# Peptides against a protein of PDB entry 2AKA, part 91

Target 1, 299 residues: chain A of PDB entry 2AKA
Amino acid sequence: MEDLIPLVNRLQDAFSAIGQNADLDLPQIAVVGGQSAGKSSVLENFVGRDFLPRGSGIVTRRPLVLQLVNSTTEYAEFLHCKGKKFTDFEEVRLEIEAETDRVTGTNKGISPVPINLRVYSPHVLNLTLVDLPGMTKVPVGDQPPDIEFQIRDMLMQFVTKENCLILAVSPANSDLANSDALKIAKEVDPQGQRTIGVITKLDLMDEGTDARDVLENKLLPLRRGYIGVVNRSQKDIDGKKDITAALAAERKFFLSHPSYRHLADRMGTPYLQKVLNQQLTNHIRDTLPGLRNKLQSQL

## One batch from the design tools (peptide; made by RFdiffusion4, then SolubleMPNN)

Design b2_p17_4_s1 (from b2_p17_4, 6 letters changed)
Fold by OpenDDE base, seed 3:
Order: structure tokens, then sequence, then C-alpha cells
Structure b2_p17_4_s1 (fold): chain B 299 residues (1-299), chain A 17 residues (1-17)
């Protein structure tokens, strides 16, 4: 059933081309998290490339439909720039920024209009994620004072959909009870049926503390559980630390940590990719009959 | 287009058959 995700990709592209149809509840995974939660780093770790905007404040200001496609070749394509193959992922980053600015302007505003980015790579599993703007309470630049609510409203357009799975990204070095990601997930998915928890920054926790209870699904239970990851530090990113090396370090982290050693086979970015691929595939399969009927009704 | 949508529908039918 390896063609299920590509099939949904075609649907996403088709509807994006004519304007997103709010009536179509496509099976998808929406990525939610507070600013600096490590959301962008998780996505970049999937690809193994630096390609997402970085900076202070809100880096993602439009939904990014990130379509990962396993391929023998490595390149990226934008739906808004048909025919252009990007092999330099820095150019991908620049294009995201340019396309974002084109629509939102220079005031660091947000837009609900998605950017569709497809990445072909031998290092990815087929996986589509919708990266959403990071939740924030502090306006930056010329953002309106209610930017927090604008972002929230945008997120709600995705996460309230029945067929939307939620990848809730939360940093371990912050109080999870205050996790913006988990809060919004709990609001729209109170029984934790559609939410997959990702815990970042496990390496930044205070000595003597750990997120074992969370990762074991004992503190804030989710049906789909939690997966811990270790992203590159900002210093590592600035130092151009290779993502492949970072993934090896991540594996070593879990294996060597007394609190996580027993979970190591169910932790880390590679495992997260596998889980998300499987979850999305299964989710598409489960929703496909209903989706088919809805699509038929559009003819 | 309707043709593209029909093609997708046909593909869905093939996948679930």
Amino acid sequence: as target 1 above (299 residues)
Amino acid sequence: SEEELQAILDEIDELVA
C-alpha cells in the first residue's frame, strides 16, 4: 500500500492549485508546537538537510505541506514553481522565505495559504506533514497584538478536522503541562486519539531529571504514544554539524541514558519517521472509503 | 479538473480492490 501517501499527495496538489477546499478532510498529519519547540529541526532531520527558515520569532508563517517521497534521487519541488528542481536545499529555504514574504508581506504576518513542497530523497520514507506556524504569545515586528489568536485560528482549521492526525512537538526542558502543542491537541482531541507526541530537547533537561514517565505514556497518555528525539543544538546548527552525525549522536544518547535505555528502540528520528509513515498509511487506508465517497460527490 | 479527479478516483478504486 505504498502508493496511498502519493495518492493523497496528488489530492493535496490538486486542491491546492484551485484553492484549498475546506470541505475536503484529507488524511494528514498536522505538526504543532510552540516557537522554539524543535519542530523545524524534527522535519529537517527527516530530510537530512537544512531547508527550513530559521530566525527569531515566527519562522513558519504559512502552512507548509511537506511531502517526503522516497526516491533514488534527491531534489525538491514546489507546487508554485513547477518544473524547477532544487538540489541545493539552501535555495529551498530561500524559496520558502520568498514565497512566504510574497503572500504575507514584510510585516511577519501569517497566511493560511499553504506552501506545497515535495522532497525526493533516498533517505526519507513516504510521509506528508503539514507544518503549521509555531504558537506564540509575543508579537514581533509589525505583527498585531492578537497574532497568538490568529495563529491559533489557523491551526484550528487543520487540527479540528476528523481525519487530521496531530504531531504535537513539545520540549522536554519545559513544563509539559504548559506545552502549547499538547494543550491545543487536548482541546481538539480530548481523548488523545489523533495525537502523536514528540518530545524534543531531552538532552537539555537538568541533570537528575528525565521525561521517562512522559515517554512511557504514563503522565499524559496518548493513544498513539510519545516518541523522544534529540535535535541538533543551535550551536551545532550554527556550526554546520551534519544531520547524519547528529542522528548517530541521538541514538547514542538514548542508548547511554539510564532513564531511556530501555526505550531506545522506540525513540529517535528514524523511528519517528517509521511510525509516522505507518500511522499515516494506516490512517489513509481507514479513511479512504469515506474520502472516495466525498470526492465522488464533487463530480 | 474533473478528469484528474476521476483519475484519482479510479486509482483509489484500484488500490482498494
Scores: peptide ipSAE 0.268, ipTM 0.845, DockQ to the pose 0.662
Fold by OpenDDE base, seed 2:
Structure b2_p17_4_s1 (fold): chain B 299 residues (1-299), chain A 17 residues (1-17)
Amino acid sequence: as target 1 above (299 residues)
Amino acid sequence: SEEELQAILDEIDELVA
């Protein structure tokens, strides 16, 4: 079972190389959420490195196929620059920005052409995620006035596929009933069969409020449930707060919070990573017979 | 390539056998 995710990674790379990304419904997890919902922070917490573009507005402007591979060594490589190993994750961030700008231009436009990034690390479980642009209502910079719909259309290319699981990232300090992530997930997965809920910013909720009902899967039930996480604040990121320290603080948060203490063992970034690894592996196993037949027809 | 695809198919068959 440990080889299922790497197997699908090879398929992803092969199809990306020939430009046929849309022809096969590969088992995958698409990450969706509004801008500033905390998607990038969750992904960086898995790796334990700062390597994704940051800033206000839309930072992810192309789909990022992030392939995490457990390894004895730590480095990253891009499909578009084979043979180059990145050990400085700041250079990884810069490469993502440069490659994004190369295709989209400098006008903050978007492109549906994926960036394929593989990260080898002893600190990760095998896991592949497709990070998608954050949903927004307001164009920034030179973005076209219909950028909201362009982003939506891009997301729909992924989340409408039957073999796509949806990691819906929503901030707890906003009205969850109006969550962009949960709305789009409900649209394409009305029965909540393919959606995994992630609730961020639990530490930023108003005093006397909590997301217990959501995390207990009682408010907006999903078959695959919800997992709460606590990411670094923007101040912490700017101050170069260590991710390891942040993960320890996250654990402490859940253990010490009156509303979440009983859920603490089923919360936090490490637990999320384990759940996603297991769910993706199981999902690949379930879809593999059908995928095999489709692949055979291509010969 | 077809060779790469066949290799993947073979691996799938091994994993599900």
Scores: peptide ipSAE 0.272, ipTM 0.846, DockQ to the pose 0.610
Fold by OpenDDE base, seed 1:
Structure b2_p17_4_s1 (fold): chain B 299 residues (1-299), chain A 17 residues (1-17)
Amino acid sequence: as target 1 above (299 residues)
Amino acid sequence: SEEELQAILDEIDELVA
């Protein structure tokens, strides 16, 4: 079963090359969340590198198909520039920005055309995620006034697909009942069968409050449950705090927190990565017979 | 392409065998 994720990666690449994007119901995980919910930080923590665009407002403006592949070497490759190996992850960030700008223009618009990025690393498990633009209600700069609806429409192209799992990223320091991620997930997955909850910013909650009930799956139950993570603060990011050190701090946070210590072994970025790898692998296995038949019919 | 699709199908068959 270890080769199931790489197999789907090949399908993703093949379909992307022929212009088949969100129209295909491939087994995949779409990452959804409001702006500043911590999506990018979660993804970077998996890789252990800073490589995603940063800034205020909408930074992800195209779907990013992030294919993590366990390897003895560390490098990245883009589907749109085959043969070029990136070993400097700063250059990876720059390429994402450049490729985004090439398609969307200068108005900070969005495009449904994915960027396919594969990262080989000894520090990752095999895992593919589709990072989607953050949901927003406020246009910035020269963005069209209906940007909110454009983003929603783009997200819906992915999350409405039956074989799409939803990684719903919500910040703990906001009312989870009003989480953009959980709202859209509930809209397309009302029974909570396809949704995995990620709770960020647990370290930023008000004193005397906690997200224990959510993390224990008691408040807003999801079949696949919730996993809490602690990302680097903006100060830490600006100070270029090492992600490895941040992961250690995350572990310490859960172990030392009275409300979370009993959950500590089922929390944190490493555990999330493991769970996502397992969930995706199992999901591919379950969907593969139907996918095979569909592919066969296209010959 | 059709050849690529067939290759993927063959690989699927190998993985599920």
Scores: peptide ipSAE 0.285, ipTM 0.852, DockQ to the pose 0.605; fails the geometry check
Fold by OpenDDE base, seed 5:
Structure b2_p17_4_s1 (fold): chain B 299 residues (1-299), chain A 17 residues (1-17)
Amino acid sequence: as target 1 above (299 residues)
Amino acid sequence: SEEELQAILDEIDELVA
């Protein structure tokens, strides 16, 4: 069943080309979280490259359909510029920024039109994620005053779909009860059937505190559970700290932490990637009969 | 395109069979 994710990728590309992404309930994973929750870092850690726009405020301003494909070679391709292979991931970042600005302008506005990015790499599992703008309450720059609601409306276009899984990214150094990601997930998935929790910034928690109860799925239970990760700090990112080294440090963190060592085999970015691959594959399998019928009706 | 969609449908049918 290794071909299920690539199959859906082709569907995504086809529907993106005709502007029907919002109308079709494709099996997919939408990534949601507040600004600075660590979403971009998680995605970059999957690839092992710096390739996403960075900055304060709203960085992701268009949905990014990130299609990871296991391959013998490493390169990226955009749907909007077919035939061009990117091997320099800085150029990938620049292309995302340029393509975003082309549609939204320089006013830091948002657009619901997705960017489709496919990354081939020997270091990834097949996995497709839809990165969505970070939830915010405060406009930055020349953003419209209602930017919060615009973002929310955009997110709802994805997360309300029955076949959409939700990767809810929450920082551990903030009150989880106030997590924007978990709030929106609870709103559209009250039974916690479609939500996967990711807890970031575990290394930034105050001494004497931990997220053990959350990670053990005891505090705010989700059927699909929680996975903790440790991302690079902003200082490390600015300093171009190697992601491979960061992943090693993440492993060490969980193994050495008294509250998390017993969970270490079910924590960290590599484990998260495996879980997401498996869950997406299974989810596609389960939804495929219904999807087939819907597609047939379009002919 | 319809051709692409049909190709995908055919693949789905093969996988579900």
Scores: peptide ipSAE 0.256, ipTM 0.838, DockQ to the pose 0.678

Design b2_p17_4_s2 (from b2_p17_4, 6 letters changed)
Fold by OpenDDE base, seed 3:
Structure b2_p17_4_s2 (fold): chain B 299 residues (1-299), chain A 17 residues (1-17)
Amino acid sequence: as target 1 above (299 residues)
Amino acid sequence: SQKELDEILAEIDELVA
């Protein structure tokens, strides 16, 4: 069972390599969220490294197939750069930016062509996520006025697939009813069967307010529930605060918060990783027979 | 490659069997 995620990774790589048959409904988790929702920080927290593009506006402009593989060694590899092992995660960030710009140009446009990044680490569980561009309503740079819809259309290519789970990342310090992530999830998964909610920025909520009802799955119920996380602040990121230290602070946050203490064992980045690993593994297991048949019929 | 796909299919068969 431990090889299920790697098996799907090989399928993803194979399909990406041939540039065809990308329409296969592979079991996967698509990550969706508005700009600045904390999506990139969640992914970086899994790896324990800063490696995703940062900046104003749309940072993710191509789908990023992020394949996390538990290993005794720590390095990254790109499918488009075979044979090169990246041990400096700053170089990983630069490569993502360069490869993005190579395809999209310098106008901050988007492309539906995925970047495949595999990260080997002793600090990760086997997990594959498809990081999608952040939803935005405001064009930046030379982006067309309809960039919002272009992003939406791109996201729909993934999240409408039956075998696609949706990791909906929403900030707690914003009205959850206005969450772009939850809105798109609700559109394609109205019964909340494929959606896992992640609530970020719990530490940035106004004093006297909390997201307890959300996290307890009482406000906007999802079959797969919600998991709260606390990411590094922008100040912490700029100050190069260690992610390991941030994870400890996250644990302390949940344990010490009156509204979340009782949920603390089911909150935080480490728990989220475990849940996603389990969810994806189970999902692959459930879909594999159908996938096999479909694959055989298409080849 | 087709060979790689065939290998993947074989592995799937082993897991599904």
Scores: peptide ipSAE 0.155, ipTM 0.797, DockQ to the pose 0.755
Fold by OpenDDE base, seed 4:
Structure b2_p17_4_s2 (fold): chain B 299 residues (1-299), chain A 17 residues (1-17)
Amino acid sequence: as target 1 above (299 residues)
Amino acid sequence: SQKELDEILAEIDELVA
């Protein structure tokens, strides 16, 4: 069963190479969240490297199929330039930006055509995620006025699929009842069967407030529950704070916080990565018989 | 490629069997 995620990775690559059919429903995890929800930081924390585009407004403008593969070596490879191994993750960031601009142009538009990125690392578990553009209501620059709806339409192409799990990333320092991620998840998964909640920015909550009820799955219950994480601040990112140090600080945060100490062993980025690996593996196993039949008809 | 898809399908068949 250790090879289930790599098997689906091969399917993703193969279909991307021949033109992915919208009718194919691969088992996958789509990552959704509002702008500045901490979505990109969660993904970078898995890898332990800064490699995603940064900036104001819409940063992710194409779906990014991020295939994490546990390996003794550390490097990245893009499907669109096979054979080129990236060991400098700044170059990975630049390639994502270049490949995005190649398709979308300079108007900061979006495209539904995925970028496939595989990262080999000793610091990751086998895990595939589809990073989607952050939801926004305000166009920036020369973006079209309907950019909000374009993003939503793109997200819906993924999250409406039966075999798509949803990683809903919401900041704790905002009203969770108004979370863009949880709203879209509820729209397409009203029974909360496919949604995993991630709560970021727990360290930025007002003193005397906490998200304990949410993290204990008591406020907005999801079958697959919630996991809290603490990402680096923008100041820490700008200052090039080491992700390893940030992960240690995250652990300390949960252990020392009166409201979260009892949950500490079920919180944090390493635990999230483990849970997602297990959830995806199990999900692939459960869907594989049906997927086989669909693949047979597709070919 | 079609060949790659056929190979993957065969592997799935082995896992599902």
Scores: peptide ipSAE 0.162, ipTM 0.800, DockQ to the pose 0.758
Fold by OpenDDE base, seed 2:
Structure b2_p17_4_s2 (fold): chain B 299 residues (1-299), chain A 17 residues (1-17)
Amino acid sequence: as target 1 above (299 residues)
Amino acid sequence: SQKELDEILAEIDELVA
């Protein structure tokens, strides 16, 4: 079972290399959420490194296929830069920005062409995620006025596929009923069969309020449930707060919070990573027979 | 490459057999 995710990674790379990404419904997890919902922070917390573009507005402007591979060594490599090993994750961030700008230009436009990034690390479980642009309603800079719909259309190319699981990232300090992530998930997965809910910014909720009902899967039920996480604040990120320290603080948060203490063992970034690894592995196993038949028919 | 794809397909066949 440990080899199923790497097997699909090889398929992803092979299909990306030949430009046939659109024709195959590969088992995958697409990450969706509004801008500033905390998607990038969740992904960086898995790796334990700062390596994703940051800033205001749309930072992810191309799909990022992030392939995490458990390894004895720590380095990153891009499919578009074969043979180059990155050990400085700031250089990884710069490469993502440069490669994004190369295709989209400097006008903050978007492109549906994926960036394929593989990260080898002793600190990760095998896990592949597709990070998608954050949903927005307001164009910034030189973005076209219909950028909202362009992003939506891009997301729909992934989340409408039957073998796509949806990691819906929503901030707790906003109205969850109006969550962009949960809205799009409900549109394409009305019965909540393919959606995993992630609730961020639990530490930023108003005093006397909590997301207990959501996390207990009682308010907006998903078959695969919800997992709460606490990311670093923007101040912490700017101040170069260590991710390891942030993960410890996250654990402390859940253990000490009156509303979440009883859920603490089923919350937090490490638990999320384990759940995603297991769910993706099981999903690949379930879909692999059908995928085999489809692949043979296309060859 | 086609060779790589064939290898992947062979591995899939082994897993689903």
Scores: peptide ipSAE 0.175, ipTM 0.808, DockQ to the pose 0.712
Fold by OpenDDE base, seed 5:
Structure b2_p17_4_s2 (fold): chain B 299 residues (1-299), chain A 17 residues (1-17)
Amino acid sequence: as target 1 above (299 residues)
Amino acid sequence: SQKELDEILAEIDELVA
């Protein structure tokens, strides 16, 4: 069933081409989290490349449908510029920024129109994620005063769908009870059936504190559980620290940490990628019959 | 396109049959 994710990718592309975006309940994973929660870093770690816009405030301003496809070659393609293969991931970043600005302008506004990006790589598993704008309370620059609500409304277009899984990204160095990601997930998924928790910034927790109870699924239980990750610091990102080295450091972190060593085999970015691949595949399999019927009825 | 969608639907039918 390795072809299920690519099949849904084709559906996503087809629907995007006809302007049918948030109205379709496709099996997908929406990534949600507050600003600076570490969403972009998680996605870049999957690819092993720096390719997402960076900065303070709202960086993701359009939904990014990120389609990872295992391949013998490494390159990226955008749906809005078919036929162009990007091998320089800096150019990918620039294209995302340019395409975002083309629609939203330079005022740092948001748009619900997705950008579809497909990345072929030998270093990825088949996985599709929808990266959504980070939740914020404070407008930056010339953003409208109601930007918080605009973002929320955009997120709701995705996460309210029954076939949407939610990747809730929360930083460990903040109060988890106040996690924007978990709050919105709880609102639309009160039984925790569709939510996968990701805990970032475990390396930034105060000495003597840990997120063990969360990671063991004992504090705020989710059916699909929690996975901890350690991303590059902002300094490391700015300094262009190699992602491969960062992944090795992440592994070392979990293995050496007294609170997490017993969980190390079920933590880290590579494990997260595997889990998401498996869960998405299974989710597609389960929803495909219903999806087929729905699609047929709409034609 | 409609053609592409039809092809995808056909593939789905094969998978869920």
Scores: peptide ipSAE 0.163, ipTM 0.802, DockQ to the pose 0.807

Design b2_p17_4_s3 (from b2_p17_4, 7 letters changed)
Fold by OpenDDE base, seed 2:
Structure b2_p17_4_s3 (fold): chain B 299 residues (1-299), chain A 17 residues (1-17)
Amino acid sequence: as target 1 above (299 residues)
Amino acid sequence: SAAELEAILAEIDELVA
């Protein structure tokens, strides 16, 4: 069963190489959330490296198919530049930015054409995620006035697919009832069957408030539940605070917080990574028979 | 390619058997 995720990775690469001419519903996890919800930080925490574009506004402007592969070596490869191994993750960031700009231009527009990035690391579990642009209501720079709807339409291309799981990332320091991630998830998954909730910024909640009811799956129930995480602050990111240290601080946060101590073993980035690996593996297994038949019809 | 797809299908069959 350890080879299920790599198998789907090969399918993803094959379909990407041909421009996705085959409209195939691959088992995958799409990451959705508002701008600054913490999506990129979660992904970087999985890898343990700073490698995603940062900035204000819409940072992710193309879907990023991030394929994490457990390996004895650490390096990254892009599908669009096969054979080039990146060992400096700053160069990975620069390549994402360059490849994004190549397609979208300088107007900070978006494109539905994915970037396929594979990261080999001894510090990751096998896991594939599709990072999607953050939802926004306010155009920045030269973005078109309808950028909100363009992003929404792009997200819908992924999350409406039956075999797409949804990683809905919501910040705890905002009204969860107004979460862009949970809104879009509820729209396409009204029974909460395909949605995994991630609650970020738990450390930024007002004193005397907590997200216990959410994390216990009692407020807005999802079949697959919620996992809380604590990411580095923007100041910490700018200061290049070590991710390993941040993960230790996250663990300490949950263990020491009176509202979350009892949940600590089911919280945090490492647990999230494990759960996603397991859920994706199981999801692939469950969908493979149907996928096999669809693939056969393409021959 | 068709050959690549067939190889993937064969692998799927092995995994789900």
Scores: peptide ipSAE 0.243, ipTM 0.831, DockQ to the pose 0.609
Fold by OpenDDE base, seed 4:
Structure b2_p17_4_s3 (fold): chain B 299 residues (1-299), chain A 17 residues (1-17)
Amino acid sequence: as target 1 above (299 residues)
Amino acid sequence: SAAELEAILAEIDELVA
């Protein structure tokens, strides 16, 4: 069943081309989180490259359909510029920014029109994620005063769909009960059936505190559970710390931490990738019969 | 395109059979 994710990728591309993305409930994983929750770092860690927009405020301003494809080669392709292979991931970042600005303008506005990015890499599992703008409460720059609601409305277009799984990214160094990601997930998935929790910044928690109860699924239970990760610090990112080295440090963190050592084999970015691949594959399989009928009606 | 969608539908049919 290794072809299920690629099959859905083709569907995503086809519907993006005809502008009907909003009408089809494709099996997918939407990534949600507050600004600075670490969601961009999680996605970059999957690829092993820095390629997402960075900065203050809202960095993701359009949905990014990120299609990871295991391959012997490493390059990226955009649906909006077919045939161009990007091997420099800094250029990928620049293209995302340019394409975003082309549609939204320079006022840091948002658009619901997705960017479709496919990344071929030997370092990834087949996995498709829809990265959504980070939730915010405060407009920055020339953003409209209602930007918070615009973002929320955009997110709701994705996460309300029954076939949409939700990757809720929350930082451990903040009150998880007030996590924007978990709040929106609970709103649209009150039974916690479609939500996968990711806990970032575990290394930034106050000394003597831990997120063990959350990671053990005892505090805010999700059927699909929680996975903790440790991302590079902003200093490490600015210093161009290698992601591979960061992943090794992440493994060491979990193994050496008294509160997490017993969970270490079910934590970290590599494990998260595996889980997401498996869950997405299974989810596609389960939804495929119904999707078939719906697709037929679109002809 | 409609042709692409038909092709995808055919592939789905093979997978669900």
Scores: peptide ipSAE 0.247, ipTM 0.835, DockQ to the pose 0.748
Fold by OpenDDE base, seed 5:
Structure b2_p17_4_s3 (fold): chain B 299 residues (1-299), chain A 17 residues (1-17)
Amino acid sequence: as target 1 above (299 residues)
Amino acid sequence: SAAELEAILAEIDELVA
């Protein structure tokens, strides 16, 4: 059962190679959220490296199929440049930026063509996520006025698929009832069967407020529940704060917070990784019969 | 390729069995 995620990774690569991206209903987890919701930080925390583009506005402008593979070695590979092993994750970031710009140009436009990135690491669990552009209402740079709808349409290509799980990333310091992530999730998953909630920025909530009700799955119930995380601040990222130190601080945050202490063992980035690994594995198992039939029909 | 898909199908069959 440990090989289920790698098996699907091979399918993803194979289908990407033939240009069959939008029509695929592979078991996968799509990451959705508004701009600055903390999606990129969550993904980087999984790897323990700074490797995603940073900046204001829409940073992720192409779907990023991030395949994490537990391995004794640490390196990254792109599907678009097979055979090249990246051991410097700064170079990984630069390659993502370069490959994004190659397709979208310098106008900060978006493209539905995915980037496939595989990261081998002893510090990760097997996990595949599709990082999607952050939802926004304000065009930046030379983006078209309808960029909001372009992003939405792109997201819908993934999240409407029955075999797509949705990792809905919402910041706690904003009105969660108006979360872009939860809104789109509810639109395509009204029964909350495919959605996993991630609550970021818990450390930035106003004094005297907390997200306990959300994290306890009492406010906006999801079958798969919510997991709170604490990411590095932008200042910490700019200051190159170590991710390991940030993860320790995250653990301390939950343990020391009166509203979250009782949930601490079911919170934080490490727990999120475990849950996502388990959820994806189980989801693949459940969808394998249908997937097999689809594959057979293509022969 | 068809051969690759067949190989994957075989692996799926092994995992589902």
Scores: peptide ipSAE 0.227, ipTM 0.823, DockQ to the pose 0.609
Fold by OpenDDE base, seed 3:
Structure b2_p17_4_s3 (fold): chain B 299 residues (1-299), chain A 17 residues (1-17)
Amino acid sequence: as target 1 above (299 residues)
Amino acid sequence: SAAELEAILAEIDELVA
């Protein structure tokens, strides 16, 4: 079963190359959330590197198929740049930005054409995620006035697929009932069968408040539950705080917090990565027979 | 291509066996 995720990676690459990503219901995890919900930080914490675009407004403007592969070496490869190995993750960031701009232009528009990025690292579990643009209501810069709907339409192309799991990223310091991520997830997954909740910014909640009920799956139950994480602050990111140190601080946060200490072993970025790896693997296994039949019918 | 698809199918069969 260890080769299941790599197999789907090859399928993703093949279909991306021919522009038919929308035609096949591949087992995958789509990452959804509002702008500034912490999606990029979660992904970077998995890799242990800063490599995703940062800035105001919409940072992710194309779907990013992020394929994490456990390896003895650390480097990244893009499907659109075959044969080029990136060892500097700053260059990875720049390539994402350049490739995004190549298609969307400089107006901060979006495109449904995915970027396929594979990261080999000894510090990751095999895991593939599709990072999607953050949901927004307010256009910035030269964005079209209907950018909100463009983003939603793009997200719907992924999350409506039956074999798509949804990683719904919501900040704890905002009303969860108004979470863009959970709203869209509930729309396409009303029974909560495909949705995994991630709660960020737990460290930014007002004193005397906590997200215990959410994390215990009591407020808005999901079959696959919720996992809380603590990401680096913007100050820490700007200061290039070491992700390893941040992960240690995250662990300490959960262990020392009176509302979360009993959940600490089921919280945090490392646990999230493990859960996602397992769930994706199992999901692929369950969907492979159907996928095989579909592929065979195309011969 | 058809050949690529056949190869993928073969790999799937091996993994689910």
Scores: peptide ipSAE 0.235, ipTM 0.829, DockQ to the pose 0.591

